# Peptides against a protein of PDB entry 3V4O: the designs that were tried, part 220

Target 1, 234 residues: chain A of PDB entry 3V4O
Amino acid sequence: DQPLAKDKVALLIGNMNYREHPKLKAPLVDVYELTNLLRQLDFKVVSLLDLTEYEMRNAVDEFLLLLDKGVYGLLYYAGHGYENFGNSFMVPVDAPNPYRSENCLCVQNILKLMQEKETGLNVFLLDMCRKRNDYDDTIPILDALKVTANIVFGYATCQGAEAFEIQHSGLANGIFMKFLKDRLLEDKKITVLLDEVAEDMGKCHLTKGKQALEIRSSLSEKRALTDPIQGTEY

## One batch from the design tools (peptide; made by RFdiffusion4, then SolubleMPNN)

Design b2_p29_8_s4 (from b2_p29_8, 14 letters changed)
Fold by OpenDDE base, seed 1:
Structure b2_p29_8_s4 (fold): chain B 234 residues (1-234), chain A 29 residues (1-29)
Amino acid sequence: as target 1 above (234 residues)
Amino acid sequence: SEIDEYLEKKLKERENDPLQSFSPLLPPK
């Protein structure tokens, strides 16, 4: 029985031109490449670059409006980030230095809201660092997540570690995207796909011991990004 | 000013690293 998506919607955010933090290069190319790939997979893709806090929150809100029962939702983020107490925070370009959680967007909060939409699949691809922000002692109070068994996190790096970009042929790609793009179109369960990406990334000597893909999933169905949209031909 | 100098130093170090980190650059405590 082939899983079907009611629709497929993706929000891609690439933050690179930070006001108070080092500028990045990879998000531009990574968002572009991922956009093209996801469109080939019949995702409705909204791609945005260099968002302020206000803009990011609005983008997420609009993204959520596109989600509904059975819809595949994919959130990709490339930029500065951190992780406190298992919560991932995306850093807007206008975030102060230092920043606090109140200045950032919590991915787990977004997940909660996605669950409320009764999505068919929730995929988070987070190309950001996962170091602890020692300047924020706030412990997020999050609502309990539902047991939906349709959640997949692809972390570009492991907890407490950094994610990197590399220059190649005049362009900069995130290490994560460098390997993800080669497999993204494969008709495989998303966790299997990411596992293969992890293995490919593991062969990169530049990031060996520095960056490793982490897959965190609760996915009880063989859902893939290639799953056809209900009522359409694949 | 000391913080700024620290950040500038770290920024330069990053710029010279072929492997660019996505890590934010926070001031020292």
Scores: peptide ipSAE 0.285, ipTM 0.764, DockQ to the pose 0.722; fails the geometry check
Fold by OpenDDE base, seed 3:
Structure b2_p29_8_s4 (fold): chain B 234 residues (1-234), chain A 29 residues (1-29)
Amino acid sequence: as target 1 above (234 residues)
Amino acid sequence: SEIDEYLEKKLKERENDPLQSFSPLLPPK
């Protein structure tokens, strides 16, 4: 049987104009491109740029309010980030230098909250670095996740590695989005789609040995971003 | 300061690289 989504909701966050960290360029274009693509897939998309900690937390809260049983939830983040002890942290634009986990948003905590909504699919596309933050040795104690088998992480880079954007005077995508956008509309299981993106990225001469897509998933059903929405369409 | 010089050096290195890292620039630990 064809899997169905009750609804499809996406939150896209692109942080680029940091106060205490290097400014980025790609998140602006990447959020724009992804927004257009996801809307073609009938996602309800909220796209936000340059969020403070307070604004990011509020955005996530509002996003969670749109989730419900069977809803496909997609969170995309482009910006500075880090990973400590397997936990991914998104860095708001007003984060201090150095920052700590208390200044950032933990993705795994968001996942826990999404599971409580009994979503049909949880997709995280994280275009950020995954290097350890040596200034924060705090081990976050998070609630145990449920076994929902509907989780997909698309990491723009490997654990402990960096994600990159092409640096030039004009507009350009980040490396991850450069390849993701070419396949995102394909009617394929999301993990299969991302695997193909990984292969495409692997052919990029600029990032060989520097950046590689990592897929972390527990997805027991053939769910795709192209899955139709149940009932009334908007 | 020494830390400032380190950070400035890293920024300059990024400017000379066709790729820009999404990594924040933190002082060396």
Scores: peptide ipSAE 0.271, ipTM 0.734, DockQ to the pose 0.787
Fold by OpenDDE base, seed 5:
Structure b2_p29_8_s4 (fold): chain B 234 residues (1-234), chain A 29 residues (1-29)
Amino acid sequence: as target 1 above (234 residues)
Amino acid sequence: SEIDEYLEKKLKERENDPLQSFSPLLPPK
């Protein structure tokens, strides 16, 4: 049987205009293009740019309120970030330099909260760097994740590596979104889709040896972003 | 400060790079 989504909800965050860190450009275009694509997939999309810590936390809280049993939840983030001990941290625009985990949002904490909602699918698309923050010596104590077999991480880069955008005049995508957007509408299991994106991105000579897509998943069902919403027939 | 000068230098280097890293620029530890 084809999996069905009770609903499909996405939160897209693009942080560019950092106060104490280098400004970025690609998140603006990436969020915009991803918004349009996800809406074509019948996602309810909330897209936000340049969020402070307070605003990011509020956005996540509101996002979680839209999740429920069987709902597909997708979180996309483009901006500065880091990874310590396997925990991914999204950096708000008002984060200090240097910053610590208390100034940032932990993705794995969000995942835990999504699991509590008994979602049908949890997709994280993280277009951020994954280098260690040596100024943060905190080891997050996370509650054990449940075995829900409905989790997909698309990391724009490998552990300990950086994610990039191309510096061009005008509008340009980040490396991850450049390839993701070409396949996002395909009716394929999300892990298969991302695997194809990984192969496409692997052909990019600019980032060869510098950035590679990492897919981390525990997905026991053939869930796709194209899955119809319950009550809707095509 | 020395740290500011370091960060400014790194920022300028990044601006001249065709690839812009999403990594924040933190002072050297």
Scores: peptide ipSAE 0.276, ipTM 0.750, DockQ to the pose 0.811
Fold by OpenDDE base, seed 4:
Structure b2_p29_8_s4 (fold): chain B 234 residues (1-234), chain A 29 residues (1-29)
Amino acid sequence: as target 1 above (234 residues)
Amino acid sequence: SEIDEYLEKKLKERENDPLQSFSPLLPPK
């Protein structure tokens, strides 16, 4: 049978106007484009730009309230970030320089909370760098994740590497979104879809040897972003 | 300060590069 979503909810965060870090340009356009695409897929989309730590935490809390058993949850982030010990940290616009994990939002913590909601699918699309932050020596102790087999991470770059944006005629796009947007509406298992995006990105000469999409998944069912919502006919 | 000069230099380098990294600019250790 076709997998069904009880509902589909997405939180998109684009941080670009940092106070203590270089400003970015791509998140504005990338969040906009992704918003339009996800709405075509019948996602309820909350899109926010330039969030402080307080605002980001509130946004995540509100996002979690929309999740429930069988709901598809998608979190997209574009901005500064880092990865320490396998944990991904999203950097708010008011983060200090240098910053530590206590100043940032840990994606894996959000995943833990999403699992408590018994969601049908958890998708994380992280358009940020994954270099280690040498100023953060804290090793976070996280609760063990449940075995839900419904988790997909799409990293814009591989571990220890950087994500990039490219600017043409005043318009900047992230490399990840540049290729993701062309395939996002395809009716395919989300991991298959991302794999195709990875191949497309791999053909980009600008980022060869610098940026490569990484997919990390535990997804036992053929779930797609195009899956219909329960009680509706498509 | 030396740190400020370093960061300013790196910022200038990024501005001149059409391929800009999402990496933060952290002070040198």
Scores: peptide ipSAE 0.274, ipTM 0.746, DockQ to the pose 0.733

## One batch from the design tools (peptide; made by RFdiffusion4, then SolubleMPNN)

Design b2_p30_1_s1 (from b2_p30_1, 25 letters changed)
Fold by OpenDDE base, seed 2:
Structure b2_p30_1_s1 (fold): chain B 234 residues (1-234), chain A 30 residues (1-30)
Amino acid sequence: as target 1 above (234 residues)
Amino acid sequence: EKKEKEEEERRRREEEEERRRENSKKLQAR
């Protein structure tokens, strides 16, 4: 039987106008294009740009309020980020230089809170760098995650590597979104879809040996972003 | 003939490195 979602909710964050860090350009385009695609997939989409720490925390809190049992939750982030000890940190636009974990949002903490909502699917699309931040020595003691078998991470790059955007005079995507957007509407298990995106990205000569998509999944069911919402007569 | 082939291979490597440098200037890390 086709898996059903109780509802489908997405939070998209694009940070580009950093105060103390290099400005980005592509997150504007990436969030806009992904918003349009996810709306075609009947997601309730909240899209936000250039969030402060306070605004990011509030946006995540509001997103979590929309999650419930069997709901599909998708978090996309495009901006500066880092990874320490397997924990992913999203950097707000008002973060100091250097930034530390107390100034950033930990994705694994968000995942824990999503698991408490008994969601049907948790998708994280992290379009940020995964380099270690040497200025942050904090070892977050994260509570053990539950075994929910419904988690998918799409990392734009490998552990310890950088994610890139194209510097063009015109509108250009990040490398990850450039390939993701062409397949996102396909009726496939989300991990299969991301594997195809990884293969397409692997053919990109610009980022060969510098950026590669990593998929981390515990998804035990054939769930897709195209899955219908329960109670909708399609 | 061997010298011409070595110079052509050197030129190809230099052009490939230059293309890689130009492509690197077109990328910004996040």
Scores: peptide ipSAE 0.447, ipTM 0.797, DockQ to the pose 0.327; fails the geometry check
Fold by OpenDDE base, seed 5:
Structure b2_p30_1_s1 (fold): chain B 234 residues (1-234), chain A 30 residues (1-30)
Amino acid sequence: as target 1 above (234 residues)
Amino acid sequence: EKKEKEEEERRRREEEEERRRENSKKLQAR
């Protein structure tokens, strides 16, 4: 039996025009390309750029309203970020310098809320740094996650490492998206797809020893981004 | 022979450092 999604919904956020942090360039292109690919996969895609803290929180709330039992949810973020104690924080464009957890969105909190929606699949693609923020000593007390066995994290980099974008005179992708875009349409289990992306990225001489894809999954079923939506005749 | 090997190793290190510097200029951390 081919796994069916009730619906497929994606939120894509690209932050680049930071007020108090170095400006990025690639998130625009990354979000645009990923949007086009996910639409080909019949995702309902909301793509947003340069979000303030308030706007990011609102976007996440609206995204969560689209999630329900059996819905595939995908969150992509490209921008500044950090990881403290295994918790990933997305940095809004209006975040202060230094930023703290109170200024940022915790991905694990979003995951918790997604689990409450009884989603069929939760995919997080985090195209941000995972370095510790030494200016944030807050130990987040996160609520325990449910055992849903439907979670996939694709981290653009390893824990404690940086994620990079290519500095060219023209429009260029981030390193992660450069490789992800070439495989995203493949009809494969999402973890297998990401593993292949990891291998492709591993051949990149620019980021060898600096950036490597990390996959974290509890996905116990064969789920793919290509999975059909229930009630749609293809 | 030892001097040639040392010069070749020095050259290789310099090329590797230059490549690292060039690669660093081509990347921006997020």
Scores: peptide ipSAE 0.446, ipTM 0.795, DockQ to the pose 0.320; fails the geometry check
Fold by OpenDDE base, seed 1:
Structure b2_p30_1_s1 (fold): chain B 234 residues (1-234), chain A 30 residues (1-30)
Amino acid sequence: as target 1 above (234 residues)
Amino acid sequence: EKKEKEEEERRRREEEEERRRENSKKLQAR
């Protein structure tokens, strides 16, 4: 049975112009390129740049309103981030220095809310660092996730490691997006696609031993970003 | 021959470290 999506919705966030943290450059390009690719895949794409905490929360809320049973949801984030105790935190541009979990958006909380929508697929592409934030000892009490067997995390880097962007005089991608963009349109199971991206990244001499893609998946079905939307005569 | 091999290996390590240092300047952590 060909997997069908009821709809395909993506939220792309690129944070660059931090107030109290180092400015980034690549999220602009990363979000732009990913937007174009996902639109070619018939995703409804909301792309936002330089979001405050309030704006990020609102964007996530609006994204969740577009999710429903059988909808493919994709969240991409490029910016500063951290990981504490297996919880991923996206850092808004207005986050204080040091930032804490209360100032950030927890990806696992978003996942929980996506599961409540009975989504067909949940893809998280986290193009951020996964270092521990030593200034935040808060362990989020997360409710147990449902067993939906439809979750895919593509982490731009390994646990405890950094994700990088290329410092170029011109516009350049982050390392993850540099390789992801070349494969994203392939009609492959999303985990297979990401595995190929991981292999491509592994050949990059620039980030060898510094950044490696990590895939975390509970996806028990063959689902691809290329999967057709139900009711669309292709 | 052993000294030449050790010197070549040292040179290779130095070149690899220099390459790593140059590459690090081209990367910004997120």
Scores: peptide ipSAE 0.442, ipTM 0.796, DockQ to the pose 0.307; fails the geometry check
Fold by OpenDDE base, seed 4:
Structure b2_p30_1_s1 (fold): chain B 234 residues (1-234), chain A 30 residues (1-30)
Amino acid sequence: as target 1 above (234 residues)
Amino acid sequence: EKKEKEEEERRRREEEEERRRENSKKLQAR
């Protein structure tokens, strides 16, 4: 039987106009294009740009309120980020320099809260760097995750590496979104889709040896972003 | 003729490498 979603909800965050950090350009385009694609997939999409810490926390809280049993939740983030001890941190635009975990949003904490909602699928697309922040010595005490077998991480880069965007005079995507957008509408298991994106990215000579997509998944069912919403006749 | 083709192919490869190098300079880390 084809898996059904009770609903499909996405939060997209693109941070580019940092106050104390280098400005980015691609998150605007990345969020815009992904928004349009996810809407074609019948996601309820909230797309936000240049969020402060307060605004990011509020956006996540509101996103979590839309999640319920069997709902597909997708979080996309494009911006500055780091990874310490296997924990991913999204950096708000008002983060100090240097930033610490207290100034940032921990993705694994969001995942925990999503699991409490008994979601049908949890997808994280993290289009940020995964380098260690040496200025943050905080070891987050994360609560143990439940075994829900419905989690997919698509990291734009491998652990300890950087994610890149192309600095053109015009509008350009980040490297991850450049390849993701071409496959996102395919009716495939999300992990299979991301694997194909990884192969496409691997052919990119610009980022060869610098950026590689990493997939982390416990997804035990053939769930796709194309899965129909329960009770909707398509 | 064979030397000219080999030189043209070498030049093409050099131009592609230079283009790749120029494009790599346009990468910004997030």
Scores: peptide ipSAE 0.440, ipTM 0.789, DockQ to the pose 0.359; fails the geometry check

Design b2_p30_1_s2 (from b2_p30_1, 25 letters changed)
Fold by OpenDDE base, seed 4:
Parts: sequence; C-alpha cells; structure tokens
Structure b2_p30_1_s2 (fold): chain B 234 residues (1-234), chain A 30 residues (1-30)
Amino acid sequence: as target 1 above (234 residues)
Amino acid sequence: DKEKKEREKEELEKEKKKKEEENSKKLQAR
C-alpha cells in the first residue's frame, strides 16, 4: 500500500550574513532551489534567510504549529553549525563569537517536539559543519526520544567533519545541495534517495576525503517525499 | 585523427583538473 501523508510541510533556513562569523554565499541558492523542488512535491514550504536567534526560534515554533498526526515534516538548514556529543546546533546570524549552545538551536530538541505532534515522517537535512565546538562544553539534557521509526537525518558531512560550499564569483550551490537537487524528485524511499546522493557526492574530487554524506535513520516504512497527500485525487 | 582525439582528450582533462584545482581553492567550510 502506498504510504499517504496527511500534509507535507517544510521549513528551509539559509543563514549567510553572519555578524561575527565568516559570511557564506551558497545558502541563498540552496534554499531557493530546494524550495522550488519541494513545491513540485506538494510541500507547503516556508523559506527564510539570515535569521537571528529570535527569528529562528519563532520560525521553528510556527513550523511546529503546522505539524499534526500523519504530516510529513522536513527541516533544511544551511549555515554555520556544530555538533557536540551527538547534538546538532544551528547557528543564528547574530550569534556571538564564540557561539555556545545557548545561542543556537538544538536540532534534537526540535525532533522531540516533532514527535509530540505524531508526524508521519521527520526529515532533517543539515547542510552545516559537524565539528566539535571547543568553546561549548554544555551537554544538553534531552528527554528520551519516542520510538516512532519515522526519522531521517541527512547530514551534509560525517561526524567531526566540515560541510563545504564553493565560493564562486557567481551563484553556486553547496556541495550537498549540488547532488541532492538532482535526485530529490525521484519516487524512492527517502533513505534510498539519500544513499544515492551519497554515492554521487563520493565521486566529487573536490571534497574527496573532506566531506561525506551521512544518513541516520530509523524509518521502518517505505516513505518518500513523493508520497501523495491524503484526500488528493491525483 | 587518433592523435588529434588524444590531444583533445588530454586538453579536456587538463582543463578539468585546472578547474578542479581552482574550485578547491575556493572551498569554504560552513
């Protein structure tokens, strides 16, 4: 039986114009291209750029309000980030230097809140670095996650590594989005799709030995981004 | 004709390698 989504909602955040950190360029293009693709997949897409901590928290709160039982939720983030003790932190544009967990948004906290909504699918696409932040020794006390078997993480890079973008004079994607965009519309289980993206990225000479896609999932059903919305006759 | 095709292939590979090297210098970590 074809899995059905009650609805499909995506929040895309691209942070580039950092106040106290190096500026990025690719998140603009990445968010734009991903927005167009997800809209073709009948996602309700909210795309935001250069968010402060306050704005990011509000955007996540609003995103969570759109989630309900059986809804597919997708969060994409492109910007500065770090990973401490298995927790992923998205860095707002107004974060201090050095930034700490109190200045950032913890992805695992968002996941917990998504699970409370009884979503049909939770997809995180984290296009950020996963290096340890040596200036932050805080271990977030996270409540135990529920066993929902509907979680997929697509990390642009492996643990302890960096995610890259190419600083061209023109518009260019980040490395992850460069490969993701070519496969995103395929009618495949999301983990299979990401695995193919990983293989494509693995052929990139620019990032060989520097960046590799990592998939972390507990997805027990054949769910795809192409899954139809319930009640829509196609 | 074979030598011309090989030279064209070598030039294409050199251009690709040069472009890759230029792109590698422009990598920025997020």
Scores: peptide ipSAE 0.463, ipTM 0.818, DockQ to the pose 0.403; fails the geometry check
Fold by OpenDDE base, seed 1:
Structure b2_p30_1_s2 (fold): chain B 234 residues (1-234), chain A 30 residues (1-30)
Amino acid sequence: as target 1 above (234 residues)
Amino acid sequence: DKEKKEREKEELEKEKKKKEEENSKKLQAR
């Protein structure tokens, strides 16, 4: 039986205009292109740019309200970020310099909340750096995640590495989105799709040895972003 | 002809490397 999604919901966040950190450019384009693609895949997409901590938390809360049993949830983030002790932190535009975990949103906490909703699929696409923040000594004690076998992380880069965007005068994607967008509509298991994106990105001479896509998955079923929504006769 | 082709290949590789280096300077970390 082909897994059917009860619904498909995506939250896309692109942070660029940081107050205390270097400004980014590509998240605007990345979010825009991903929005269009996910809409073609019948996702309900909420796309937001340049969110403060308060706004990010609210956006996540609203996103979680749209999640329910069997719903496919996708979170995409493009912006500054860091990873400490295996925990990913998204940096709001109003974060201080230096930022700490208390100023940021922990992705694993969001995942926990998504699991409580009994979602059908949880996809995280994190288009941010994964370097350690030396100014944050907080060891988050995260509650043990449930074994739901439906989690997929697509990290734009490997652990301890940076994710890049190209600084062109014109509209340009980040490196991850540049390759992701070309395959996103393919009817393939999401982990297979991301693996192909990883191979494509691996051919990029600009980021060779600097950025590599990492896939972390517990997905035990064949699920794709192209999976139909239940009750929709296509 | 072989030497010319090797030189052209080396020049092309140098040009690619130079372009890659120039492009690498345009990378911004997130």
Scores: peptide ipSAE 0.449, ipTM 0.807, DockQ to the pose 0.354; fails the geometry check
Fold by OpenDDE base, seed 2:
Formats: sequence, C-alpha cells, structure tokens
Structure b2_p30_1_s2 (fold): chain B 234 residues (1-234), chain A 30 residues (1-30)
Amino acid sequence: as target 1 above (234 residues)
Amino acid sequence: DKEKKEREKEELEKEKKKKEEENSKKLQAR
C-alpha cells in the first residue's frame, strides 16, 4: 500500500545577508526554486530569507505547530553553518563573529521536537558547511532521540567539509540545489532520490574532492515526497 | 596529422584546465 501523508509541510530558510560574516548569493535562488518544486508536490511551504536568531526560532516554532501525527515535515536550510560533535548548527544573519551554539539553531534539537509530534516523515536538507567551529567548545547535551525510523538527512557536504555556491554575476544555485532540483519531483523513496543526486553531484568537476552529498537515514518505509495526502480526492 | 592532433588535444586540455581553474575561483563556501 502506498504510504500516505496526513499533510505535508516545509520550512525553507535561506540566509545570505549576514552582518558579521561573508554574504552569500545562491540561497535566494535555492529557496525560490525549491519552493516552487515543493508546491508542485502539494507541500504547504513557508519560505523565509535572511532571518535573525529570533526570527529563525519563531519560524521553527511556527513550523512545529503545523506538525502532527503522520505529517511530513521538511526543513531546508541554505546559509552558513557548522557541525560540532555530530550536531548541525544553522547560523542566523545576526550571529556574532565568531558565532557559538548559543547564537545558532541546533538541527538535532528541532528533530527531537519533530519526533514529539509523531510525524510521518522528517526530512532535513542542510545546504551548509559541516566544518567544526573551533570557537565553540559547547557539547550540546541532547536528549536521546526516539527510534521513529522516519528520519532522512541530506547533507550538501560530508562531515568536516564545505558546501559551495557558484558566484556568478547572474542567478546561480548552490551546488547541492543545482542537482537536487532536477530530481526532486521523481516518485522515488527519498533516500533513493538523494542517492541519485549524490551521483549527479559526484560528476561535478568544480567540487570534486571538495564537496560530496551525505545521506543519513533511519527510514524503514518507502516514503517519497510525492506521497499523496490523506483525504485528498485525486 | 598526429602531431597536430596531439597539439589540439593538449590545447583542449589546457583550455579545460584553465576553465576549471576559473570556475574554481567562482566557488564560495557557505
């Protein structure tokens, strides 16, 4: 039987205009294109750009309010980020230099809160660097995650590596979104879809040996972004 | 003809490498 979603909700965040960090360009295009694609997949999409810490926290809180049992939740982030001890941190545009975990949003904390909602699927697409922040020695004490078998992480890069965007005078995607957008509408298990994106990205000569997609999944069911919403008469 | 083809191949490889280097300068880390 085809898995069904109770609803499909996505939060997309693109941070570009940092106050104390290098400005980015591609997150605008990445969020825009992903928004259009996810809407075609019948996601309720909230897309936000250039969020402060306060605004990011509020956006996540509002996103969590839309989640419930069996809902598909997708979080996409494009911007500066880092990874310490397996914890991913999204950097708000008003983050100080250097930034610390207290100034950032921990993705694993968001995941914990999503698990409490008994979601049908949790997808994180993290289009940020995964380098260690040596200025942050905080080991977040994360509560133990539940075994929900419905989690998929698509990291734009591997552990300890950077995620890149192309700086052109014109509109250009980040490297991850460049390849993701071409496959996102495919009716495939989300992990299979991301694996194909990884192969496509692997052919990119620009980022060969510098950026590689990593998939981290505990997904026991054949769930796809194309899965229909319950009660929708198609 | 062989030397010309080898030179053309070397030029193509040089242009490809130059283009790759130029493209690499356009990458920004997030």
Scores: peptide ipSAE 0.463, ipTM 0.811, DockQ to the pose 0.359; fails the geometry check
Fold by OpenDDE base, seed 5:
Structure b2_p30_1_s2 (fold): chain B 234 residues (1-234), chain A 30 residues (1-30)
Amino acid sequence: as target 1 above (234 residues)
Amino acid sequence: DKEKKEREKEELEKEKKKKEEENSKKLQAR
């Protein structure tokens, strides 16, 4: 039986115009290109740029309202971020310097909430740094995740490393999106697709030894972003 | 011939270092 999604919903966030942190450039392009690709894959896409903490939380809440049993959920984030003790934190544009976990959105908390919706697939594409924030010693007590076997993380970089964007005079993608966009429409299991992206990124001389894609998956079924939506009468 | 090869090696290393520095300047961490 071809895996069918009840629906496919994506939230894309690109933060670039930080108030207290270095401004980024690529998230605009990254979100735009990914939006177009995911729409071709029949995702319902909400794309937002330069979100404050309040706006990010609201966007996530609205995204969660669109999730239900068997729905494919995809969260993409491009911006500043950090990882402490295996927890990924997305940094809002109004975050203070230094920022702490209380100022940021924890991806694992979002995952927990997605699991409560009994989603068919949870994909996180985190195009942010994964360095430890030394100014935040809080160990988030995260509630235990359920065993749903439908989770895929595509990290733009490995643990403790940075994710980069190319500063050209023109519009350029982040390194991760540069390679992801070329394969995203392929009818492949999402983990296989990301593995191919990882190999392509590995050939990039600019980021060799500095950035490497990491895939974390518990996906026990063959699920692809190309999977058809149930009940779409063709 | 040895001195020419050493100069070529030094120039290649300088070009490599310059290219690495130029590439590093083109990358912004998120």
Scores: peptide ipSAE 0.454, ipTM 0.804, DockQ to the pose 0.333; fails the geometry check

